# Designs tried in a protein design run: peptides against a protein of PDB entry 5ONS. Part 163

Target 1, 181 residues: chain A of PDB entry 5ONS
Amino acid sequence: MFKKFDEKENVSNCIQLKTSVIKGIKNQLIEQFPGIEPWLNQIMPKKDPVKIVRCHEHIEILTVNGELLFFRQREGPFYPTLRLLHKYPFILPHQQVDKGAIKFVLSGANIMCPGLTSPGAKLYPAAVDTIVAIMAEGKQHALCVGVMKMSAEDIEKVNKGIGIENIHYLNDGLWHMKTYK

## One batch from the design tools (peptide; made by RFdiffusion4, then SolubleMPNN)

Design b2_p28_7_s4 (from b2_p28_7, 14 letters changed)
Fold by OpenDDE base, seed 5:
Structure b2_p28_7_s4 (fold): chain B 181 residues (1-181), chain A 28 residues (1-28)
Amino acid sequence: as target 1 above (181 residues)
Amino acid sequence: SAEEEEYAAEMSKYSDEELAKIVDAEYA
């Protein structure tokens, strides 16, 4: 989503959300990520304005005090940014790729099944279309936010093709954006 | 959970930029 993204070229505008809209978004976030509920007031304090940065390709980034928290495309599901995920890694279910897959993930490549079934990888139960945090062998912090293209069961059984779609990864355009105030 | 609270507390010791630098270094 952000492989060719540049803040100066791809950001269109920024809007401040009304209270009612913020409430709706918070409810949506809790629905998508039930585990976020206890933390949402800390992540999005009531006293702080919530803004949406509108970008090309129908991308929207939810921000509070300049921090990039969540993003979505074409009013689809919200994804947490890696920056938020690093502070709250439990927001998403995890999958772990092996060491050899790291360089490919960091190039924006989708995650192939062997990278999830090999020694050093850890594959946890997850259904198709689940948004997941991609961890890496020997690393502490997530390197990617992805979407399951196959169930964990099918990844193990078939063990070929795209297991997880790479949505947002370290050093992509969103990562380099850092903040937006 | 207690584990989540502990981790969140640990991460809160770093500024957003400091945490980002840690991660960048981890994958350098």
Scores: peptide ipSAE 0.631, ipTM 0.938, DockQ to the pose 0.841
Fold by OpenDDE base, seed 1:
Structure b2_p28_7_s4 (fold): chain B 181 residues (1-181), chain A 28 residues (1-28)
Amino acid sequence: as target 1 above (181 residues)
Amino acid sequence: SAEEEEYAAEMSKYSDEELAKIVDAEYA
């Protein structure tokens, strides 16, 4: 989603959200990520304005105090940014790739099944279309936010092809955006 | 959970930029 994303070229505008819209978004976030509920007031304090940075390709980034929190495309599901996920890694279910997969993930490549089934990887139960945090063998922090293209069960059985779609990864355009104030 | 609270507290010791630098260094 952000492989060739540049803040200067791909950001269109920024709008401040109304209270009613913010409430709706918060409810949606809780529905998508139930584990975020206890933390949502810390992540999005009531007194702080919430903004949406509108980008090309119908990408929207939810921000508070310049911090990039969530993003979505075409009014689809929200994804947490890696920056938020590093602070609250428990808001997504995890999958772990082996060491060999790291360089490919960081190039924006989708995660192939062998990288999730090999020694050093950890594959946890997850259904298709589940948004997941991609962890890496020997690393503490997530390197990618992805979407399951196969169930964990099918990844193990088939063990070929794309297991997880790479949505947002370290050093992509969103990562380099850092903040938007 | 207690584990989540402990982790969140630990991460809160770093600024957003410091945490990003830590992660960048981790994957350098």
Scores: peptide ipSAE 0.635, ipTM 0.938, DockQ to the pose 0.824
Fold by OpenDDE base, seed 4:
Structure b2_p28_7_s4 (fold): chain B 181 residues (1-181), chain A 28 residues (1-28)
Amino acid sequence: as target 1 above (181 residues)
Amino acid sequence: SAEEEEYAAEMSKYSDEELAKIVDAEYA
């Protein structure tokens, strides 16, 4: 989603959200990520305005005090940014790729099944379309936010093709954006 | 959970930029 993304080229505008809209978004976030509920007031304090940065290709980034928290495309599901996920890694289910897959993920490549079934990888139960945090062998912090394109069960059985779609990865255009006031 | 609270507390000791630098170094 952000492989060719550049803040100067791809950001269109920024809008401040109404209170009612913010409440709706918070409810949606809790529905998508139940584990975030106890933390939502810390992540999105009531006293702080919430903004949406509108980007090309129907991408929207949810921000508070310049911090990039969540993003979505075409009013689909929200994804947490890696920056938020590093603070709250428990808001997504995890998958772990082996050491050899790291360089490919960091180039924006989708995660292939063998990278999830090999020694050093860890594959946890997950259904198709589940948003997941991609962890790496020997690393503490997530390097990617992805979407399951196959169930964990099918990844193990088939062990061929794209297991997880790479949505947002370390050092992509969103990562380099850092903040937006 | 207690584990989540402990982790969140640990991460709160870092600024956003400091945490980003830690992750960058981890994958350098």
Scores: peptide ipSAE 0.628, ipTM 0.938, DockQ to the pose 0.885
Fold by OpenDDE base, seed 2:
Structure b2_p28_7_s4 (fold): chain B 181 residues (1-181), chain A 28 residues (1-28)
Amino acid sequence: as target 1 above (181 residues)
Amino acid sequence: SAEEEEYAAEMSKYSDEELAKIVDAEYA
Protein backbone atom coordinates (compact mmCIF):
# COMPACT_ATOMS: atom_id res chain seq x y z
CA MET B 1 0.00 0.00 0.00
CA PHE B 2 2.88 2.37 0.76
CA LYS B 3 5.67 1.02 -1.43
CA LYS B 4 5.66 4.11 -3.63
CA PHE B 5 4.19 6.44 -1.05
CA ASP B 6 5.78 9.80 -0.39
CA GLU B 7 4.37 12.31 2.05
CA LYS B 8 5.12 15.30 -0.12
CA GLU B 9 3.59 13.81 -3.22
CA ASN B 10 0.79 11.63 -1.97
CA VAL B 11 -0.80 13.56 0.89
CA SER B 12 -3.77 15.58 -0.28
CA ASN B 13 -5.10 17.21 2.86
CA CYS B 14 -5.76 16.83 6.55
CA ILE B 15 -9.08 17.23 8.30
CA GLN B 16 -10.06 17.32 11.93
CA LEU B 17 -12.84 14.91 12.69
CA LYS B 18 -16.08 15.73 14.40
CA THR B 19 -16.95 14.07 17.68
CA SER B 20 -19.60 11.86 16.13
CA VAL B 21 -17.19 10.57 13.52
CA ILE B 22 -14.55 9.89 16.15
CA LYS B 23 -17.06 7.92 18.16
CA GLY B 24 -17.90 5.82 15.16
CA ILE B 25 -14.26 5.16 14.42
CA LYS B 26 -13.51 4.19 18.00
CA ASN B 27 -16.38 1.74 17.95
CA GLN B 28 -15.11 0.28 14.72
CA LEU B 29 -11.61 -0.06 16.14
CA ILE B 30 -12.90 -1.91 19.16
CA GLU B 31 -14.92 -4.17 16.92
CA GLN B 32 -11.90 -4.93 14.75
CA PHE B 33 -9.43 -5.13 17.61
CA PRO B 34 -11.19 -6.03 20.86
CA GLY B 35 -7.91 -6.03 22.74
CA ILE B 36 -7.43 -2.34 22.10
CA GLU B 37 -10.44 -1.26 24.16
CA PRO B 38 -8.58 -0.81 27.45
CA TRP B 39 -5.94 1.26 25.69
CA LEU B 40 -8.05 3.39 23.42
CA ASN B 41 -8.30 6.29 25.85
CA GLN B 42 -4.54 6.30 26.12
CA ILE B 43 -4.02 6.05 22.38
CA MET B 44 -6.78 8.52 21.55
CA PRO B 45 -7.38 10.75 24.56
CA LYS B 46 -10.73 12.49 24.47
CA LYS B 47 -9.10 15.87 24.93
CA ASP B 48 -6.95 15.49 21.84
CA PRO B 49 -8.27 16.17 18.37
CA VAL B 50 -8.35 13.31 15.93
CA LYS B 51 -7.34 14.03 12.38
CA ILE B 52 -7.51 12.18 9.11
CA VAL B 53 -4.69 12.63 6.66
CA ARG B 54 -6.17 12.05 3.24
CA CYS B 55 -3.82 10.60 0.70
CA HIS B 56 -3.94 9.56 -2.91
CA GLU B 57 -5.54 6.26 -3.85
CA HIS B 58 -8.20 6.78 -1.19
CA ILE B 59 -5.81 6.15 1.68
CA GLU B 60 -6.69 7.73 5.01
CA ILE B 61 -4.39 7.91 8.01
CA LEU B 62 -5.83 8.47 11.47
CA THR B 63 -3.63 10.70 13.61
CA VAL B 64 -3.60 12.13 17.12
CA ASN B 65 -1.07 14.80 18.05
CA GLY B 66 0.77 14.07 14.86
CA GLU B 67 1.18 10.40 15.67
CA LEU B 68 0.13 8.09 12.89
CA LEU B 69 -2.11 5.49 14.48
CA PHE B 70 -4.26 3.70 11.93
CA PHE B 71 -4.82 3.72 8.21
CA ARG B 72 -7.40 2.42 5.78
CA GLN B 73 -8.14 2.44 2.09
CA ARG B 74 -11.51 3.13 0.51
CA GLU B 75 -13.29 2.93 3.83
CA GLY B 76 -12.11 -0.61 4.32
CA PRO B 77 -10.84 -2.03 7.58
CA PHE B 78 -8.44 -0.05 9.71
CA TYR B 79 -4.88 -1.24 10.08
CA PRO B 80 -2.60 -0.16 12.89
CA THR B 81 0.62 1.51 11.91
CA LEU B 82 3.80 -0.26 12.85
CA ARG B 83 4.62 2.64 15.13
CA LEU B 84 1.47 2.05 17.12
CA LEU B 85 1.88 -1.70 16.96
CA HIS B 86 5.36 -1.47 18.43
CA LYS B 87 3.85 0.17 21.49
CA TYR B 88 0.90 -2.20 21.65
CA PRO B 89 1.94 -5.42 19.96
CA PHE B 90 -0.95 -7.32 21.48
CA ILE B 91 -3.63 -5.53 19.47
CA LEU B 92 -3.03 -7.90 16.57
CA PRO B 93 -2.55 -11.63 16.37
CA HIS B 94 1.00 -12.53 15.44
CA GLN B 95 2.71 -14.58 12.79
CA GLN B 96 6.45 -15.07 12.64
CA VAL B 97 8.56 -15.41 9.52
CA ASP B 98 11.94 -17.06 9.42
CA LYS B 99 15.14 -15.07 9.20
CA GLY B 100 15.44 -15.62 5.48
CA ALA B 101 12.11 -14.00 4.77
CA ILE B 102 13.04 -10.70 6.43
CA LYS B 103 14.76 -9.14 3.43
CA PHE B 104 11.82 -9.96 1.19
CA VAL B 105 9.25 -8.60 3.60
CA LEU B 106 11.27 -5.41 3.91
CA SER B 107 11.20 -5.07 0.15
CA GLY B 108 7.43 -5.09 0.23
CA ALA B 109 6.99 -8.66 -0.92
CA ASN B 110 4.06 -10.73 0.20
CA ILE B 111 4.85 -13.44 2.70
CA MET B 112 5.07 -16.81 1.02
CA CYS B 113 3.88 -19.92 2.79
CA PRO B 114 7.33 -21.50 3.14
CA GLY B 115 8.46 -18.48 5.11
CA LEU B 116 5.76 -19.26 7.65
CA THR B 117 6.25 -23.01 7.89
CA SER B 118 10.03 -23.34 7.88
CA PRO B 119 12.24 -23.69 10.93
CA GLY B 120 12.45 -20.38 12.71
CA ALA B 121 8.97 -19.40 11.66
CA LYS B 122 5.93 -19.61 13.91
CA LEU B 123 2.48 -19.98 12.48
CA TYR B 124 -0.46 -19.38 14.77
CA PRO B 125 -4.12 -20.15 14.13
CA ALA B 126 -5.76 -17.43 12.09
CA ALA B 127 -8.58 -17.23 9.58
CA VAL B 128 -8.32 -15.79 6.12
CA ASP B 129 -8.63 -12.00 5.97
CA THR B 130 -7.31 -11.61 9.52
CA ILE B 131 -5.05 -8.61 9.99
CA VAL B 132 -1.85 -9.81 11.62
CA ALA B 133 1.43 -8.53 12.96
CA ILE B 134 4.38 -10.07 11.19
CA MET B 135 7.20 -10.88 13.56
CA ALA B 136 10.61 -12.17 12.59
CA GLU B 137 12.87 -14.86 13.92
CA GLY B 138 15.29 -13.38 16.42
CA LYS B 139 13.61 -9.99 16.46
CA GLN B 140 11.46 -8.39 19.12
CA HIS B 141 9.38 -5.92 17.14
CA ALA B 142 7.06 -6.44 14.19
CA LEU B 143 8.41 -5.61 10.76
CA CYS B 144 5.13 -5.75 8.88
CA VAL B 145 1.37 -5.54 9.11
CA GLY B 146 -0.32 -8.04 6.86
CA VAL B 147 -3.52 -9.78 5.97
CA MET B 148 -3.96 -13.53 5.92
CA LYS B 149 -4.70 -14.58 2.36
CA MET B 150 -4.97 -18.17 3.47
CA SER B 151 -5.91 -19.60 6.82
CA ALA B 152 -3.08 -20.81 8.99
CA GLU B 153 -4.36 -24.31 8.44
CA ASP B 154 -4.26 -23.95 4.68
CA ILE B 155 -0.80 -22.39 4.81
CA GLU B 156 0.46 -25.48 6.57
CA LYS B 157 -1.32 -27.86 4.22
CA VAL B 158 -0.68 -26.18 0.90
CA ASN B 159 2.61 -24.54 1.83
CA LYS B 160 2.76 -22.81 -1.51
CA GLY B 161 1.89 -19.34 -2.74
CA ILE B 162 1.03 -16.19 -0.88
CA GLY B 163 0.15 -16.82 2.72
CA ILE B 164 0.00 -13.24 3.93
CA GLU B 165 -0.36 -10.04 1.95
CA ASN B 166 2.15 -7.37 2.89
CA ILE B 167 0.24 -4.19 3.67
CA HIS B 168 2.67 -2.05 5.66
CA TYR B 169 6.33 -2.77 6.37
CA LEU B 170 9.37 -1.14 7.94
CA ASN B 171 10.95 1.53 5.75
CA ASP B 172 7.95 1.89 3.48
CA GLY B 173 6.47 5.28 2.72
CA LEU B 174 4.24 5.28 5.77
CA TRP B 175 7.12 4.39 8.06
CA HIS B 176 9.19 7.25 6.68
CA MET B 177 6.33 9.66 7.15
CA LYS B 178 6.91 9.44 10.93
CA THR B 179 4.50 12.19 12.00
CA TYR B 180 1.99 14.60 10.55
CA LYS B 181 0.98 17.73 12.47
CA SER A 1 -3.85 -8.36 30.93
CA ALA A 2 -1.05 -7.81 33.38
CA GLU A 3 1.49 -8.76 30.76
CA GLU A 4 0.06 -6.27 28.32
CA GLU A 5 0.06 -3.55 30.93
CA GLU A 6 3.66 -4.27 31.79
CA TYR A 7 4.72 -4.13 28.18
CA ALA A 8 2.79 -0.97 27.49
CA ALA A 9 4.39 0.63 30.52
CA GLU A 10 7.82 -0.39 29.34
CA MET A 11 7.27 1.01 25.88
CA SER A 12 5.95 4.25 27.30
CA LYS A 13 9.46 4.95 28.57
CA TYR A 14 10.56 5.61 25.02
CA SER A 15 9.59 8.46 22.81
CA ASP A 16 8.07 7.58 19.48
CA GLU A 17 11.29 8.46 17.75
CA GLU A 18 13.44 6.53 20.20
CA LEU A 19 11.36 3.43 19.75
CA ALA A 20 11.54 3.80 16.00
CA LYS A 21 15.31 4.08 16.20
CA ILE A 22 15.46 0.92 18.26
CA VAL A 23 13.44 -0.95 15.69
CA ASP A 24 15.46 0.47 12.83
CA ALA A 25 18.64 -0.67 14.51
CA GLU A 26 17.13 -4.07 15.17
CA TYR A 27 16.55 -4.63 11.48
CA ALA A 28 19.68 -2.85 10.18
Scores: peptide ipSAE 0.632, ipTM 0.940, DockQ to the pose 0.868

Design b2_p28_8_s1 (from b2_p28_8, 9 letters changed)
Fold by OpenDDE base, seed 2:
Structure b2_p28_8_s1 (fold): chain B 181 residues (1-181), chain A 28 residues (1-28)
Amino acid sequence: as target 1 above (181 residues)
Amino acid sequence: SAEEELLKKQEEEVKKALEELPEFLAEI
């Protein structure tokens, strides 16, 4: 989603959200990420304005106090930014790729099944379309936010093709967009 | 406070994540 993204070229405008819209977004975030509910008042304090940064390709980034929290495309599901996920690593279920997959993930490539079933990888139960944190062998923090394109069961059985779609990764255009005030 | 301790832990974790970034980039 952010392989060729640049803040100077791809940001269109920024809007401040109404209270009713913020309430709807908070409810959606709790529905998508139940584990975030106890933390949502810390992430999005009631006293702080919530903004949407509108980008090209119908990308919207949810921000509070200049921090980039979540993003979506075409009013689809919200994804946490890696920066938020590093603060709250439990928001998403995890999958772990092997060491050899790291360079491909960081190039924006989708995660192939062998990178999730090989020695050094760890595959956890997850359904299709689940948003997941991608971990790596020998590393402590998530390098990517992805979406399951196959169930964990099917990844193990078929072991061929795209297991997880790469949505956002370390050092992509969104990562380089540190803040927006 | 418990809240302050949590915030401190989160800040430390973010710092560690940033310190690990060069290690990820070295794999490219």
Scores: peptide ipSAE 0.562, ipTM 0.909, DockQ to the pose 0.154
Fold by OpenDDE base, seed 5:
Structure b2_p28_8_s1 (fold): chain B 181 residues (1-181), chain A 28 residues (1-28)
Amino acid sequence: as target 1 above (181 residues)
Amino acid sequence: SAEEELLKKQEEEVKKALEELPEFLAEI
């Protein structure tokens, strides 16, 4: 999603949200990520304005105090940014790729099934379309946010093709944006 | 306070994540 993203070229505008809209978004975030509920007031304090940065290709980034928290495309599901995920690593279920997959993930490539079933990888139960944090062998923090294109069960059984779609990864255009006020 | 301790831990994890970034980039 952000392989060729540049803040100067791809950001259109920024809008401050009304209280009613913020409430709706918070409810949606809790629905998508039930584990975030106790933390949502810390992530999005009531006193702080919530903004949406509108980008090209119908990308929207939710921000508070300049911090990039979540993003979505075409009003689809929200994804956490890696920066938020590093603060709250439990908000997504995890999958772990082997060491050899790291270079491909950081190039923006989708994660192939063998990279999730090989020695050094760890495949955890997850359904299709689950948003997941991608971990790597020998690393402590997530390098990517992805979406399951196959169930964990099917990844193990079929062990061929795209297991997880790469949505956002370390050092992509969104990562480089850092903040937006 | 418990809240201050949590914030401190989160800040430490963010710092560690940033420190790990060069290790990830070295894989390229």
Scores: peptide ipSAE 0.561, ipTM 0.909, DockQ to the pose 0.157
Fold by OpenDDE base, seed 4:
Structure b2_p28_8_s1 (fold): chain B 181 residues (1-181), chain A 28 residues (1-28)
Amino acid sequence: as target 1 above (181 residues)
Amino acid sequence: SAEEELLKKQEEEVKKALEELPEFLAEI
């Protein structure tokens, strides 16, 4: 989603959200990520304005005090940014790729099944379309946010093709935005 | 306070994540 993303070229505008819209978004976030409910007032304090940065390709980034929190495309599901996920690693279920897959993930490549079934990888139960944090062998923090394109069960059985779609990864265009006020 | 301690832990975790970034980039 952000492989060729540049803030100067791909950001269209920024809007401040009404209280009613913020409430709706908070409810959606709790539905998607039940574990964040106790933390949502810390992530999105009631006193602080919530903004959406509108980008090309129908990408929207949710921001508070300049921090990039969540993003979505075409009013689909929200994804946490890696920066938020590093603060709250429990927001997403995890999958772990082997060490050899790291370079491909950081190039924006989708995660292939063998990179999830090999020694050093760890594949946890997850359904198709589940948003997941991609961890790596020997590393402590998520390097990617992805979407399951196959169930964990099917990844193990079929063991070929795209297991997880790469959505956002370390050092991509979104990572480089850092803040937006 | 408990809130301050939690915030401190989160800040430390963010710092660790940033410190690990070069290790990730070295794999490229």
Scores: peptide ipSAE 0.528, ipTM 0.900, DockQ to the pose 0.154
Fold by OpenDDE base, seed 1:
Structure b2_p28_8_s1 (fold): chain B 181 residues (1-181), chain A 28 residues (1-28)
Amino acid sequence: as target 1 above (181 residues)
Amino acid sequence: SAEEELLKKQEEEVKKALEELPEFLAEI
């Protein structure tokens, strides 16, 4: 989603959200990520304005105090940014790729099934369309946010093709955006 | 306070994540 993303070229505008919209978004976030509920007041304090940065290709980034928290495309599901995920690593279920997959993930490539079933990888139960944190062998922090294109069960059984779609990864355009005031 | 301690831990974790970034980039 952000392989060729640049803040200067791909941001269209920024809007401050109304209270009713913020409430709706918070409810959606809790629905998508139940474990976030106790932390939502810390992530999105009531006193702080919530903004949406509107980008090209119908990408929207939810921000508070310049911090990039979540993003979505075409009013689809919200994804946490890696920066938020590093602060709250429990927001997403994890999957772990082997060491050899790291370079491909960081190039924006989708995660192939063998990279999730090989020695050094760890595949945890997850349904198709689940948003997941991608971990790597020998590393402690997530390098990517992805979406299961197959269930964990099917990844193991089929062991061929795209297991997880790469949505956001370390050092992509969103990562480089860092903050937006 | 407990809240301050939690915040500190989170900040430390974010720092560690940033420190790990060069290791990831070295894999490219």
Scores: peptide ipSAE 0.552, ipTM 0.906, DockQ to the pose 0.155

Design b2_p28_8_s2 (from b2_p28_8, 10 letters changed)
Fold by OpenDDE base, seed 5:
Structure b2_p28_8_s2 (fold): chain B 181 residues (1-181), chain A 28 residues (1-28)
Amino acid sequence: as target 1 above (181 residues)
Amino acid sequence: SEEEKLLEEQEKLVQEALAKLPAFEAEI
């Protein structure tokens, strides 16, 4: 989603949201990520304005105090940014790739099944279309946000093809967009 | 700080991976 993304070229505008819209978004976030509910007032304090940065390709980024929190495309599901996920790693279920997969993930490549079943990888139960945090062997912080393209069960059984779609990765265009005020 | 530790780890991860990064041009 952000491989060729540049803030200067791909941001269209930024709008401040009304209170009613913010409430609706908060409810959507709780529905998608139930574990975030106790933390949502800390992440999105009532006293702070919430903004949407509108980008090309129908990408919207939710921001508070210039921090990029969540993004979506074409009114689809919200994804946490890696920067938010590093602060609140429990927002997403995890999958772990082996050391050899790191370079490919950081190039924006989709995660192939062998990179999830090999020694050093850890594959946890997850259904198709589940948004997941991609962890690296021996690392504490997620390097990617992805979407399961196969169930964990099918990844193990088939062990061939794309297991997880790479959506947002460390050092992509969104990562380089540290803040937007 | 936790932030400094995070940045150090991520910078190391990025630089190590970038040094070995294959060509990849698919749109994401």
Scores: peptide ipSAE 0.067, ipTM 0.621, DockQ to the pose 0.040; fails the geometry check
Fold by OpenDDE base, seed 3:
Structure b2_p28_8_s2 (fold): chain B 181 residues (1-181), chain A 28 residues (1-28)
Amino acid sequence: as target 1 above (181 residues)
Amino acid sequence: SEEEKLLEEQEKLVQEALAKLPAFEAEI
């Protein structure tokens, strides 16, 4: 989603959200990520304005105090940014890729099944279309946010093709935005 | 690789940021 993304070229505008809209978004976030509910007031304090950064390709980034928190495309599901996910790693279920897959993930490549089933990888139960945090062998923090294109069970059985779609990765265009006020 | 170096550097920065946050419990 952000492989060729640049803040200067791809950001269209930024709007401050109304209180009612913020409430709706918070409810949606709790629905998508139930474990976030106790932390949501810390992540999105009531006193702080919430903004949407509108980008090309119908991408919207949710921000508070300049911090990039979540993003979505075409009013689809929200994804946490890696920066938020690093602070709250429990927001998403995890999958771990082997060392050999790291360079490909960091190039924006989709994650192939063998990179999830090989020694050094860890495949955890997850249904198709689940948003997941991609962990790297020997690393503590997620390097990618992805979407399961196959169930964990099917990845193990078939062990061929795209297991996880790469949505947002370390050092992509979204990562380089850092903050937006 | 340069990408792996970047990952290491960013992990260090993230750890420093995490140290400033309140303690949390995560189910693994």
Scores: peptide ipSAE 0.069, ipTM 0.621, DockQ to the pose 0.041; fails the geometry check
Fold by OpenDDE base, seed 1:
Structure b2_p28_8_s2 (fold): chain B 181 residues (1-181), chain A 28 residues (1-28)
Amino acid sequence: as target 1 above (181 residues)
Amino acid sequence: SEEEKLLEEQEKLVQEALAKLPAFEAEI
């Protein structure tokens, strides 16, 4: 989603959200990520304005105090940014790739099944379309936010093709967009 | 690899950032 993203070229505008819209978004976030509920007032304090940065390709980035928190495309599901996920790693279920997959993930490549079934990988139960944090063998912080294109069961059984779609990865255009005020 | 070095560097930066947060957040 952000492989060729640049803040100067791809941001269209920024709007401050109304209270009613913020409430709706918070409810959606809790529905998508139930574990975030106790933390949501810390992540999105009531006193702080919530903004949407509108980008090309119908991308919207949710921001509070300039921090990039969540993003979506075409009013689809919200994804946490890696920066938020690094603070709150429990927001997403995890999958772990082996060391050999790291270079491909950081190039924006989709994650192939063998990179999730190898001895250095850890595959956890997850359904198709589940948004997941991609961890790397021997690393503590997520390097990617992805979407399951196959169930964990099918990844193990088939062990071929795209297991997880790469949505947002470390050092992509969104990562380089550190803040937006 | 250069990509592995980049990841390690970014993890270090993130860890340094997390260290500035309250203890309970840094331990999550």
Scores: peptide ipSAE 0.025, ipTM 0.530, DockQ to the pose 0.043
Fold by OpenDDE base, seed 2:
Structure b2_p28_8_s2 (fold): chain B 181 residues (1-181), chain A 28 residues (1-28)
Amino acid sequence: as target 1 above (181 residues)
Amino acid sequence: SEEEKLLEEQEKLVQEALAKLPAFEAEI
């Protein structure tokens, strides 16, 4: 989603959201990420305005006090930014890729099944379309936010093709957007 | 690889940022 993304070229505008819209978004976030509910008032304090940064390709980034929190495309599901996920690593279920997959993930490549079934990888139960944090062997912080394109069970059985779609990765165009005020 | 070095550098930066947060927020 952000492989060729640049803030200067791909941001269209920024709008402040109305209270009713914010309430709807918060409810959606709790539905998508039940574990976030106790933390949501800390992440999105009621006193602080919530903004949407509108980008090309129908990308929207949710921000509070300039911090980039979540993003979506075409009004689809919300994804946490890596920067938020690093603060709250429990927001997403995890998958771990082996060391050999790291360079490909950081180039924006999708995660292939062998990179999830190798001895250095860890594959946890997850259904198709689950948004996941991609961890790397021997690393402590997520390097990617992805979406399961196969179930964990099918990844193990088939062990061929794209297991996880790469959505947002470390050092992509979104990562370089540290803040937006 | 260059990409692995980049990851290590970025992890260091992330760790430095996380050091400013309460411990419970950084735990899985």
Scores: peptide ipSAE 0.031, ipTM 0.548, DockQ to the pose 0.042

Design b2_p28_8_s3 (from b2_p28_8, 12 letters changed)
Fold by OpenDDE base, seed 1:
Structure b2_p28_8_s3 (fold): chain B 181 residues (1-181), chain A 28 residues (1-28)
Amino acid sequence: as target 1 above (181 residues)
Amino acid sequence: SKEEEELKKKEKEVEEALKKLPEFEAKY
């Protein structure tokens, strides 16, 4: 989503959200990520304005105090930013790729099944379309936010093709935004 | 290969970027 993303070229505008909209978004976030509920007041304090940065390709980035928290495309599901995920790693279920897959993940490549089934990888139960954090062997921080294109079961059985779509990865355009006020 | 070298470079850049970030504790 952000492989060719540049803040200067791809951001259109920034809008401060109304209270009612914020409430709706919070409810959606809880629905998508039930474990985040106790933390939402810390992540999105009531006293702080919530903004949406509107970008090209119908991308929207949810921000509070300049911190990039979540993003979505075409009013689809929200994804946490890697920066938020590093602080709250439990927001997403995890998958782990082997060391050999790291370089490809960091190039924005989709994660192929062998990178999830090989020694050094860890494949956890997850359904198709589940948003997941991509960990890597020997790395502390998530390298990528992805979406399961196959169930974990099918990844193991088929062991061929795209297992997880790469949505947001370290050193992509969103990562480089850092903050936006 | 040249491509592999570029990918390794990107990995190093990420590692360096992470090291420069302020330390924070992950929350659970």
Scores: peptide ipSAE 0.030, ipTM 0.510, DockQ to the pose 0.030
Fold by OpenDDE base, seed 2:
Structure b2_p28_8_s3 (fold): chain B 181 residues (1-181), chain A 28 residues (1-28)
Amino acid sequence: as target 1 above (181 residues)
Amino acid sequence: SKEEEELKKKEKEVEEALKKLPEFEAKY
């Protein structure tokens, strides 16, 4: 989603959200990520304005105090940013790739099934379309936010093709944006 | 290959960037 993203070229505008819209978004976030509910007041304090950065390709980034928290495209589901996920790693279920897959993930490549079934990888139960954090052996921080294109069961059985779509990865355009005030 | 070299370079850049980030407490 952010392979060619540049803040200066791809940001259209930034708007401060009204209270009613914020409430709706918070409810959606809790629905998508039930475990975030106890932390949502820390992530999105009531006293702080919530902004949405509108970008090209119908991308919207939710921000609070300049921190990039979540993003979505074309009114689809919200994804956490890697920066938020590093603070709250439990927001997403995890999948782990081996060390050899790291370089490809960091190029924005989709995660192929063999990269999730190798000895250094760990494949956890997840349904198709589940948003997941991509970890790697020996790495503390998530490398990527992805979407399951197959169930974990099918990834293991079929073991070919795209297992997880790469949505947001370390060192992509969103990562480099860092903050927006 | 040139591609592998570029990928390794990107990985190192990310690793260095992560090391420079301010320390913070992960929430659990």
Scores: peptide ipSAE 0.031, ipTM 0.610, DockQ to the pose 0.030
Fold by OpenDDE base, seed 4:
Structure b2_p28_8_s3 (fold): chain B 181 residues (1-181), chain A 28 residues (1-28)
Amino acid sequence: as target 1 above (181 residues)
Amino acid sequence: SKEEEELKKKEKEVEEALKKLPEFEAKY
């Protein structure tokens, strides 16, 4: 999603959200990420304005005090930014790729099944279309936010093709954006 | 290969970027 993204070129505008809209978004976030509920007031304090940064390709980034928190495309599901996920790693279910897959993940490549089933990888139960945090062997921080293209069960059984779609990864355009005030 | 070297370079850049992040304890 952000492989060729540049803030200067791909950000269109920024709007401040009304309270009612913010409440709706918070409810959506809790629905998507139930574990976030106790933390949502810390992540999105009531006193702080919430903004949407509108980008090309129908990408929207939810921000509070310049921090990039979540993003979505075409009013689809919200994804946490890696920066938020590093602070709150539990908000997504995890999958772990092996060391060999790291470089490919960091190039924006989709994650192939062997990278999730090989020694050093860890595959956890997850349904297709689940948004997941991609961890890596020997790395502390999530490398990627992805979407399961196969169930974990099918990844293990088939062990061929794209297991997880790479949506947002370290050192992509969104990562480099850092803040937006 | 050249491609592999570029990917390794990117990995190193990410590692360096992560080191520059403010230290914090993750919330659980």
Scores: peptide ipSAE 0.031, ipTM 0.519, DockQ to the pose 0.030
Fold by OpenDDE base, seed 3:
Structure b2_p28_8_s3 (fold): chain B 181 residues (1-181), chain A 28 residues (1-28)
Amino acid sequence: as target 1 above (181 residues)
Amino acid sequence: SKEEEELKKKEKEVEEALKKLPEFEAKY
């Protein structure tokens, strides 16, 4: 989503949200990520304005105090930014790729099934379309936010093709957009 | 605050971890 993204070229405008809209978004975030509920008031304090940064290709980034928290495309599901996920790693279920897959993930490549089934990888139960944090063997922090294109069961059985779509990865255009005020 | 210190610690850990990651390689 952000391989060719640049803040100067791809950001259109920024809008401050009304209280009612913020409430709706918070409810949606709790629905998508139940574990975030106890932390949501810390992540999005009631006293702080919530803004949407609108970008090209119908991308929206949710921000508080300049921090980029979540993003979505075409009013689809919210994805956490890697910066938020590094602070709150429990927001997403995890999948772990082997060491060999790291360089490909960081190039923006989709995660192939063998990178999820090999020694050093860890594959956890997940349905198709589940948003997941991509961990790597020997790495503490998530390298990528992805979407399951196959169920964990099918990844194990078929063991070929695209297992997980790469949505947001370390050093992509969104990562380099550190803050927006 | 304690929470601020914990967050700064995490940010530093992330920065250090990034320095150990491989360089970006473009695909054609």
Scores: peptide ipSAE 0.037, ipTM 0.569, DockQ to the pose 0.072

